# Peptides against a protein of PDB entry 2MBZ, part 45

Target 1, 143 residues: chain A of PDB entry 2MBZ
Amino acid sequence: GINLTPEEKFEVFGDFDPDQYEEEVRERWGNTDAYRQSKEKTASYTKEDWQRIQDEADELTRRFVALMDAGEPADSEGAMDAAEDHRQGIARNHYDCGYEMHTCLGEMYVSDERFTRNIDAAKPGLAAYMRDAILANAVRHTP

## One batch from the design tools (peptide; made by RFdiffusion4, then SolubleMPNN)

Design b2_p15_4_s1 (from b2_p15_4, 8 letters changed)
Fold by OpenDDE base, seed 4:
Structure b2_p15_4_s1 (fold): chain B 143 residues (1-143), chain A 15 residues (1-15)
Amino acid sequence: as target 1 above (143 residues)
Amino acid sequence: TRRSAGALAFLSGSL
């Protein structure tokens, strides 16, 4: 789990409690390399590290929303670049995230209603837009 | 948003 005090968790995550998913995450991911890598990386994370991750996620969300508002297609260079930055962010902070893995995550954003609702809180259709951008980015980087 | 980073934690199993 996240090694923060309840107060620190509230400061970083607010009303969202990531610990509510601990058991489900273990059930779905516990035997994967991604889970192992993430546990190893995040074991040393401070409150400031988690806050940085939150800030990066916020910036990326705003970036995708801005692209949608500008009418940029999900397969535009701008949207694909945002998807690539998302992939690289996962790789830096959590686990090796190849294009296939990233595509699977994108599909989850639209197939798991909890993720869809959480993402679309920023803008309706954002989850689908991100999924499409992730897929387009994966395609352009896969021969 | 803060919820977005929390979602990443869920995806990564970093909880």
Scores: peptide ipSAE 0.154, ipTM 0.780, DockQ to the pose 0.523; fails the geometry check
Fold by OpenDDE base, seed 3:
Structure b2_p15_4_s1 (fold): chain B 143 residues (1-143), chain A 15 residues (1-15)
Amino acid sequence: as target 1 above (143 residues)
Amino acid sequence: TRRSAGALAFLSGSL
């Protein structure tokens, strides 16, 4: 798992314990290239690396919320750009994330109530907005 | 943060 002390994990991830999903993640993803790549990359991550990843996620959340508050459609250039940054962040930090994989992740955000609830804590409907932006971004990059 | 932790778990399998 994440190579942090319990204290460091609390500092970075707060009340949510990602270890509670370890078995489920292994069952669902353990035989994938994505899982292998992520394990290889994150093996060397420090607390500061994990904090950076959280900061990037928080920034992205703020961007999407701002877009929603401004009334920008999920298929707007701004929303699609935010979705692209999300995809690139996954690629940089975890594993090669193509557009098909990204759309699958987007669908998970709305189909798994655990994700929906966590994401929508920032703003109701955010998960659906992100999913739609991810789909739109994938379409514009797929001739 | 809670959302990020949950997303991280499923996105990366890094736990």
Scores: peptide ipSAE 0.151, ipTM 0.775, DockQ to the pose 0.408; fails the geometry check
Fold by OpenDDE base, seed 1:
Structure b2_p15_4_s1 (fold): chain B 143 residues (1-143), chain A 15 residues (1-15)
Amino acid sequence: as target 1 above (143 residues)
Amino acid sequence: TRRSAGALAFLSGSL
């Protein structure tokens, strides 16, 4: 789990308590390499590490929103590059994230209402846009 | 948002 104090958690995540999903995450992912890798990596994370992760996510969100506002299609170079950065961010911070895993995550963003609600808070349709960009990026990186 | 980013990461199995 997150080894931050309640105060540090609030500073990084606000009113969101990440530990509320610990049991579900364990049930869904507990026997996967992703879970193992995530536990190993995050065990040493400081408040500053988690803050960096949040900042990276915020920047990526802004980038996707800007692309949508500009009318760029989800399979544009810009959108696919943003999707690639998203994949790489997951890989650096949490677990090895290949293109198959990434496309599965993208599908979850539109099929799990909790993800959709949270993502679309930034802009309606963002989850679908991200999913489409993730898929397009995966396609261009597969022979 | 920070809340959205956090929820996204943790629900993806990264917790």
Scores: peptide ipSAE 0.095, ipTM 0.758, DockQ to the pose 0.549
Fold by OpenDDE base, seed 2:
Structure b2_p15_4_s1 (fold): chain B 143 residues (1-143), chain A 15 residues (1-15)
Amino acid sequence: as target 1 above (143 residues)
Amino acid sequence: TRRSAGALAFLSGSL
């Protein structure tokens, strides 16, 4: 789990306790390089680091929602650029995230109902839109 | 925030 105080956790994540997922995450991801790399990177993260990560995620969500509202296809340049920024953000903050890994994450967004529900809270169909944008971005970068 | 926190946990295995 993260090493923030209860007060800091509340300030960053609200009244939601993200540590409730610790055991399940270990069970599902514990044998992956992503898990190991993330643990190594985040071990030194401060409250400000976690807040930045949350802010980046929120900004990206708003960006995707705006694209959907504008009727931009998921394989539009704008949507693919947002997907690329998402990939780079994961790489910067957590673990090496190549295009294949990113595509797998995109698929998880639509196949794991908890992800789908969480993502679609911002806008119905957002998870599917992100998955499609992620795939399109991967394709254009691996010709 | 709840959405992001939960997604981050599964995304990275860090939470």
Scores: peptide ipSAE 0.151, ipTM 0.778, DockQ to the pose 0.422

Design b2_p15_4_s2 (from b2_p15_4, 6 letters changed)
Fold by OpenDDE base, seed 2:
Structure b2_p15_4_s2 (fold): chain B 143 residues (1-143), chain A 15 residues (1-15)
Amino acid sequence: as target 1 above (143 residues)
Amino acid sequence: TRRSAGALAFAGMAL
């Protein structure tokens, strides 16, 4: 799992412990390249690395929320750019994330209610908005 | 300290 002390985990993730889901993640993703790559890449991560990842995720969340609040459609340039940054962030920090993989993740965000609930905590409908932006971004990059 | 709602979605980790 994540090689942080309990205090470090609390500082980075708060009351949430991602290691609680290690077994389920292995069951659902264990046979994928994404899982292997993520395990290999994150094995060396420091507290500062994890904090950076959290900060990046929070920034993207705020960006999508701002787009929604502004009434920008999910297929707007701004929303698609945010989706692209989301894809690139996954690629940098966890595993190779092509556009097809990204669209699959987007579908998971709306089909797995635990993801939907966690995402929509920031703003109702955010998961669906992200999914739509992810799809639009994939389309524009796959001529 | 609150958990980041977007972190798991970003990484596609956990649920």
Scores: peptide ipSAE 0.087, ipTM 0.766, DockQ to the pose 0.349
Fold by OpenDDE base, seed 1:
Structure b2_p15_4_s2 (fold): chain B 143 residues (1-143), chain A 15 residues (1-15)
Amino acid sequence: as target 1 above (143 residues)
Amino acid sequence: TRRSAGALAFAGMAL
């Protein structure tokens, strides 16, 4: 779980409480290295750390939305670079995220309607665009 | 919301 007070959680995440999914996350990921790494890293995170993570996520969301609005294809250099930054952000903040893991996450974004709904709240089709960019980025980095 | 979307996108395991 996130070791923030209810007030801090609200300030960082608003009405969204990630801890509502703690049990499901443990059930789905509890036996993975990713889960272990994430638990170890985030255990020491402060409110400021979580806020930074949210700011990074928001910035990347804006970047993808801007690419979509500009009509840039998901396999453009801009979109693939955004996908790479997304992967690196996960790796930095949560767990080692190789390209295979990243593509799996991208597929989850479009196959789990909860992810799709939440991501597409920023812009319809964003989850699919991100998935496609993630895949393209993985391909270009796997010669 | 955008914040929730971003949180999910970066967290990966978080729903």
Scores: peptide ipSAE 0.083, ipTM 0.767, DockQ to the pose 0.376
Fold by OpenDDE base, seed 5:
Structure b2_p15_4_s2 (fold): chain B 143 residues (1-143), chain A 15 residues (1-15)
Amino acid sequence: as target 1 above (143 residues)
Amino acid sequence: TRRSAGALAFAGMAL
């Protein structure tokens, strides 16, 4: 699991408890390369590493929210670039994330109500907007 | 404290 004390986990993740999903993640994805890569990469992560990842995620969330508030389409250059940064962030921090995998993640964000609810806590419709941006970014990179 | 919506976005496959 995440090599942090309960206090450190609270400081980094706030009211989100990643331990709630550990068993489900292992059950659903434990035999995948993505799971293996993530466990290998994150095994050495410090509190500072996890905080950096959270800061990156928060910044990306703010970018998407700002795009939505400005009325920018999900297939705009700005939205697709944010989706690309999201994909690359996953690749750097967790596991190899190609465009097909990224599209599958986007679909999960709108099909699993737990993801939808938690993503949309930042702004209603954010999960759908991210899914659409992820798809558009994948299309432009797969001519 | 703060809610981590971004962490859940990774949790499906990454955590």
Scores: peptide ipSAE 0.086, ipTM 0.765, DockQ to the pose 0.406
Fold by OpenDDE base, seed 3:
Structure b2_p15_4_s2 (fold): chain B 143 residues (1-143), chain A 15 residues (1-15)
Amino acid sequence: as target 1 above (143 residues)
Amino acid sequence: TRRSAGALAFAGMAL
């Protein structure tokens, strides 16, 4: 699991306990390179590292919400740039995330209702918007 | 208060 004390976990994740999903994550991802890379990278993460990752995710969420509120299409430059930053954030913090992997993640966001619910907590339809932006970004970067 | 799945959900390593 995450190498933090219970107190540190609470400070960073609050009521969200990532360890609750450890078994299911292992079941779904345990045989993937992504899982291995993530375990290896995160093994050395401090509380400050995890906090930074959470802050980055929150900032990205706000950015996507702002794009939606502005009426920017999911295939706009702004939305695609946000999707690219999302991909790069995953790559930096967790595992190598190519465009194919990224599109698969985007599809998961709309196909798994738990992901959809968690993402759409910020704004209804955000998961679908992200998926569409992710797909558009992948297309423009793989001509 | 409750937090979303955040970066872990974004990365697909949480639900």
Scores: peptide ipSAE 0.085, ipTM 0.764, DockQ to the pose 0.353

Design b2_p15_4_s3 (from b2_p15_4, 5 letters changed)
Fold by OpenDDE base, seed 4:
Structure b2_p15_4_s3 (fold): chain B 143 residues (1-143), chain A 15 residues (1-15)
Amino acid sequence: as target 1 above (143 residues)
Amino acid sequence: TKTSAGALAFASAAL
C-alpha cells in the first residue's frame, strides 16, 4: 500500500481513499507483473512523490478537458499526444505500460462505473474521451 | 481491464 499517514493521504488524495481498493486490486491483479512492479516501485515513494504523481494526473485531466472544450476529436493529434503522455506517466511511476495495456486501462475507464464516476467528475464524458484517445494513440503507434 | 494498487493514484485523479 501507500506508506503515508492518514493525514498525508488526505492531503494528497482528498476524498479518494486508495486503501478501500487495496483488497480488490490484490484479488484481481495481484498475480500480474504490473502489480508486482507497482508495489516495488512505489514502496520507496514519499509524500512528495505521490503529490507529484497527483499533480501530473491533474495536469493531464485539465489538458483533456481543454481539448474537449475546444471541440478537438479524441483522435486528434492533441488528444493522442495527451494519451501518450498518460501512458508514459504510468510507465514511469507504476509499471511497464505498453499500448495494449493502455487500451485495456482505457476500456476499464468506461466499463467500471467507479472509474467513470471519478473521471467524469472533471467533465461528463471525459472517461469515454480518454478511452477513445488512448485507443487512437495505440493504433497510430502500432504499424 | 488491468490495473495495480500503485495505479490507484492515477485512478483517484481519474488519469
Scores: peptide ipSAE 0.106, ipTM 0.763, DockQ to the pose 0.149
Fold by OpenDDE base, seed 3:
Structure b2_p15_4_s3 (fold): chain B 143 residues (1-143), chain A 15 residues (1-15)
Amino acid sequence: as target 1 above (143 residues)
Amino acid sequence: TKTSAGALAFASAAL
């Protein structure tokens, strides 16, 4: 789990407790390298680290929303750059995230209703837009 | 594959 006190968790995540999904995550992904890497990397994270991760995610969300509002296609340079930053953020904070892994995550965002609902809370259709940008970014970075 | 891997892969989570 996340190595924070209940008070610290509340300060960072509010009413959301990611530890409530620990069992499901272990059941679904516990045998993957990504899971192992994430557990190893995040084991040392401080409250400040988790807050930074949340802030980065929020900033990226705002960036995608702004692109959508501007009418930029998901395969625009702006959208693909945002997708690339998303990929790099995952790689930096959690686990190695190549383009194939990233596209799989993008598909999860639209196929798992929980992710879709959480993402689209910022703007309807954001999950689909992110998925499309992720795919486009992967294409431009692969032969 | 589509692994969230027990992390908040950019926070619009859970999983």
Scores: peptide ipSAE 0.113, ipTM 0.765, DockQ to the pose 0.134; fails the geometry check
Fold by OpenDDE base, seed 1:
Structure b2_p15_4_s3 (fold): chain B 143 residues (1-143), chain A 15 residues (1-15)
Amino acid sequence: as target 1 above (143 residues)
Amino acid sequence: TKTSAGALAFASAAL
């Protein structure tokens, strides 16, 4: 799994423990290319790498929240651009993430209560907003 | 639906 000490994991992920999901992830996606790519990429990640990933995610969260607070539609250019950055972040850090994959992830964000709860901790309805933005971004890139 | 390997770690950062 993640080659960090328990202390380092807490510093980076806080109360979230990625290791608690390792078995489930392996069982559900262990035979996929995405899993292989993710394991290969992350095997060399340092604490600083994981921290950067968290910082990027936090920044994107703030960006989506700001869009929601401003009343921008999820299919606005701003929201779709944020969704695109989210997709690219996944691709850069974990595995190849095309638009179809991204839309599937978006659906998971609203269908898996664990994801919904984690995402909506920043703002109620954020997961749904992200899903809608992800879908809109995918549509505009697959005419 | 598709794979989400690594997505949990990414989502833990709030996205």
Scores: peptide ipSAE 0.121, ipTM 0.771, DockQ to the pose 0.126
Fold by OpenDDE base, seed 5:
Structure b2_p15_4_s3 (fold): chain B 143 residues (1-143), chain A 15 residues (1-15)
Amino acid sequence: as target 1 above (143 residues)
Amino acid sequence: TKTSAGALAFASAAL
């Protein structure tokens, strides 16, 4: 798991406990390359690394919310660019994330109520907006 | 549908 002290985990993740889901993740995806890559990559992460990842997520959230507030469609260049940055962030921090994988993640954001609730805490409908932007971005990058 | 502990953390506060 995440090799931080309970205090460090609280400082970075607050009320969200990523370790709460570790068993389920292992059961569902433990035999995938993505899981292996994530475990190998994050094994060396410090508190500062995890904090950076959270900060990046928060920044991207604000960006998507701003797009929604401006009335930009999810298939706008702005929304698709935000989706691309999201994909690249996953690739840098966790595991290889191609467009097909990214689309699967987007679908999970709207089909798993836990993800939906966590994402929509910033703005109702954000998970669906992200899913649509992720799909649009994948389409425009498919020759 | 695939994810990891990192993916869940990424969607903690948002995204």
Scores: peptide ipSAE 0.120, ipTM 0.768, DockQ to the pose 0.139

Design b2_p15_4_s4 (from b2_p15_4, 6 letters changed)
Fold by OpenDDE base, seed 5:
Structure b2_p15_4_s4 (fold): chain B 143 residues (1-143), chain A 15 residues (1-15)
Amino acid sequence: as target 1 above (143 residues)
Amino acid sequence: TKRSAGALAFASAAL
């Protein structure tokens, strides 16, 4: 799991502990390349690395919320660019994330209530908006 | 405290 003390985890993640899903993730994905890549990349992460990742996620969340508040469609250039940055962030920090994988993640955000609740804590409907932006971004990159 | 939405990238794929 994440090699941080309980105090460090609280400082970075607050009341949320991603390691609560470690067993379930291993059961479902333990034999995949994505799982291997994630374990290899994150094994060397420091508290500062995890903090950077959370800061990037928070910035992206604010960006999507701002788009929604402005009434921008999920298939707008701004929303699709935010979705692309999300995809690239996953690839950089965790595992290779192509457009097919990204669309699958987007669908999970709205189909798994655990993810929906966590995402929509920032703004109701955010998970659905992100899913739609992810799909639109994938479409524009598949001529 | 801050929310850990970004840490769900892999977990999201698995759930």
Scores: peptide ipSAE 0.106, ipTM 0.757, DockQ to the pose 0.377; fails the geometry check
Fold by OpenDDE base, seed 1:
Structure b2_p15_4_s4 (fold): chain B 143 residues (1-143), chain A 15 residues (1-15)
Amino acid sequence: as target 1 above (143 residues)
Amino acid sequence: TKRSAGALAFASAAL
């Protein structure tokens, strides 16, 4: 799990506790390379590391919301670039994230209500927009 | 938002 104190977790994640999903994650993905990589990388993370990850996620959220507000299609260059940055962020912080893996994550955003609810808290339809941008970005990188 | 960031952490941990 995340080796932060309850106070540190609250400061970083607020009301969301990733450790609440640890058992489910282990049951579903515990035998994958991605799980192993994530455990290895995050084992040394400090509060500051997790805060940086949160800041990156917040910035990306704002970027997608701005694109939606501007009426930019999810397959616009701006949206696809945001999706690419999202993929790269996962790769840096957690596990190797190729385009197929990324599209699987995008699909999870709209198929798992827990993800949809959390993401759409920023803007209704954001999860679907992100999924579509992720797909478009994957397509343009796999000609 | 922290919720969105939390969702990312969940997604990243979950794959």
Scores: peptide ipSAE 0.095, ipTM 0.760, DockQ to the pose 0.625
Fold by OpenDDE base, seed 4:
Structure b2_p15_4_s4 (fold): chain B 143 residues (1-143), chain A 15 residues (1-15)
Amino acid sequence: as target 1 above (143 residues)
Amino acid sequence: TKRSAGALAFASAAL
């Protein structure tokens, strides 16, 4: 699991408890390369590393919200670039994330109500917007 | 928010 004290976990994640999902993640993905890569990479992460990851995610959220507020389509250059940064962040921090994998994640954001609710806490419809941007970004990078 | 960012980050990490 995440090698942080309860206090550190609270400082980094706030009211989001990643430990709540450990069993489900293992059950659903424990036999995948992505899971193994993530466990290997994150095993050495410090509080600073986890904070950086949270900061990156927060910045991305703000960026997508700003795009939505500006009326930019999900297939705009700005939205697709944000989706690309999201994909690259996953690749750096957790596991190899190709465009197909990324589209699967995007679909989960709208099909699993837990994710939809958590994401849309920032702005209603954000999960759907992200899914659409992720798909558009994948399309522009594939033959 | 931290909640949204955390959910997104952890989802990206594992789900």
Scores: peptide ipSAE 0.095, ipTM 0.757, DockQ to the pose 0.664
Fold by OpenDDE base, seed 3:
Structure b2_p15_4_s4 (fold): chain B 143 residues (1-143), chain A 15 residues (1-15)
Amino acid sequence: as target 1 above (143 residues)
Amino acid sequence: TKRSAGALAFASAAL
């Protein structure tokens, strides 16, 4: 799992324990390249690395929320740029994330209630907005 | 369909 002490994990993730999902993740995706790459990349991550990842995710969330509040459609340049940054963040921190993979992740955000609930905690409908932005961004980059 | 893998990718919006 994540190579942090229980105290460090609490400092970074609070009441969320990523390792509680390790078995399910392994059972569902353990044979994928994404799983392998993620394990390889994250094996060396420090507490500071994990904190950075959380901070980046929070910033992106705020950015999407701001776009929604401004009434920008999910296929606006602003929303698509945020989706692109999301894709690049996944690629940097976890595993190679092409546009096909990204669109599949977007669909998961609205089809898996656990993701939807977690994402929409920031703003109702955020998961759907992100999914739509992800799709639009993929389309514009793969004409 | 492809899905995310890894603890955070699966469990949270951190991905």
Scores: peptide ipSAE 0.093, ipTM 0.764, DockQ to the pose 0.123

Design b2_p15_5_s1 (from b2_p15_5, 5 letters changed)
Fold by OpenDDE base, seed 3:
Structure b2_p15_5_s1 (fold): chain B 143 residues (1-143), chain A 15 residues (1-15)
Amino acid sequence: as target 1 above (143 residues)
Amino acid sequence: TRRAAGALAFLSAHH
């Protein structure tokens, strides 16, 4: 899990503990490569590392919201570029994330209500917009 | 952010 003190967790994540999902995640995906890679990579993360990851995620969220507000289609170059940055961020911080994996994640964003609610807290429909952008980005990068 | 914390918990183990 995240080895931060309660105070540090609050500073980074607010009044929320992501470790509340640890056992469920392990039970559902504990035997996957992605899980193992993530556990190995994040085991050494400091408070500053987690804060950076949080800041990156928030910035990307704002970017997608701005695209939506501007009326840019989810398959626009801007939206697909944001999706690509999202994919690369996952790869840097958690586990290898190819385009097929990324499309699976995008589908999860709209099929798992907990993900949908969390993402759409920033803007209604954001999860669907991200899914569509992720798919479009994967298609344009398919040889 | 509560949203990001929750998303990361699920994302980190997805296959």
Scores: peptide ipSAE 0.073, ipTM 0.749, DockQ to the pose 0.472
Fold by OpenDDE base, seed 5:
Structure b2_p15_5_s1 (fold): chain B 143 residues (1-143), chain A 15 residues (1-15)
Amino acid sequence: as target 1 above (143 residues)
Amino acid sequence: TRRAAGALAFLSAHH
């Protein structure tokens, strides 16, 4: 699990407790390369590292919301660039994330109600918008 | 949100 004190976890993640999903994650993805890579990378993460990751995610969320509010299509350059930054952030912080993997993640965001609910807490329809942007970004990088 | 970002990051990191 995340090597933070309960107080640090609350400070960084608030009401979300990632450890509540540990058993399910291990059961479903414990044999994947992504799981292994993530465990290796995050094992040394400090509170400051996790906070940085949260800050990056918050900023990206704000970017997508701003794009939606501006009426920019999900296949706009701005939306695709945000999707690319999302992909790169996953690659830096967690595991190798190619365009195919990223597309699969995007589909999960709209097919798994837990993801959809969590993402759409920022703005209704955000998960679908992100999925579409992720797909568009993948297409432009794999012509 | 912080909670949403945390959920996204953690869950996305394990699939």
Scores: peptide ipSAE 0.069, ipTM 0.748, DockQ to the pose 0.668
Fold by OpenDDE base, seed 1:
Structure b2_p15_5_s1 (fold): chain B 143 residues (1-143), chain A 15 residues (1-15)
Amino acid sequence: as target 1 above (143 residues)
Amino acid sequence: TRRAAGALAFLSAHH
């Protein structure tokens, strides 16, 4: 699991404990390269590492929300750039994330109610907007 | 949000 004390976990994730999904994740994806890579990378993460990851994600969320509020379409340069940063963040912090994988993740964001609820907590429809931006970004990088 | 970001990062890392 995440190598943080309960206190550190609370500081970083609040009342949400990602480790509550450990068994499900292992059962569903434990035989994938992505899982292996993620476990190897995150095994050495400190509180500061996790906090940085959270901060990056929060910033990205704010960017998407701002784009939505401004009425920018999900296939705008701004939205696609945010999607690209999202993909790169996953690749940097967790596992190799190509455009096909990223598109699959985008679909998960709107098909798994747990993801949808968590994402849309920032703004209703954000998950769908992200999915659309992810798809658009994948398309422009896969001519 | 921190909660959303944490959930996404952790769960998506295994998909």
Scores: peptide ipSAE 0.070, ipTM 0.753, DockQ to the pose 0.660
Fold by OpenDDE base, seed 4:
Structure b2_p15_5_s1 (fold): chain B 143 residues (1-143), chain A 15 residues (1-15)
Amino acid sequence: as target 1 above (143 residues)
Amino acid sequence: TRRAAGALAFLSAHH
């Protein structure tokens, strides 16, 4: 898992403990390239690296919420750009994330109640909005 | 939120 001290984990993740999902993630995706890449990349991450990743995720959350509050469609340029940044962030920090993979992740955000609950804590319907933006972004990048 | 950001960052690291 994440090799931070309990104090460091609390500073970065707060009440969320990512390691609580370690066994399930290993069971479901432990034989995938994505899992391997993520484990290899994150093995060397410092507290500062994890904090940066959390900051990036928080910024994207606020960005999507702002788009929703403004009434921007999920297939707007702004929403699709946010989805693209989300995809690129995953690719940079964890594993190669093509548009097909990203679309699958978006669908998981609305089909796994744990994801939906965690995401929608910022704003009801955010998971669905992200899914739709991810799909729209994938479509526009698929000639 | 940190809760939502943490969930996105870690859980989204695995498809």
Scores: peptide ipSAE 0.070, ipTM 0.750, DockQ to the pose 0.653

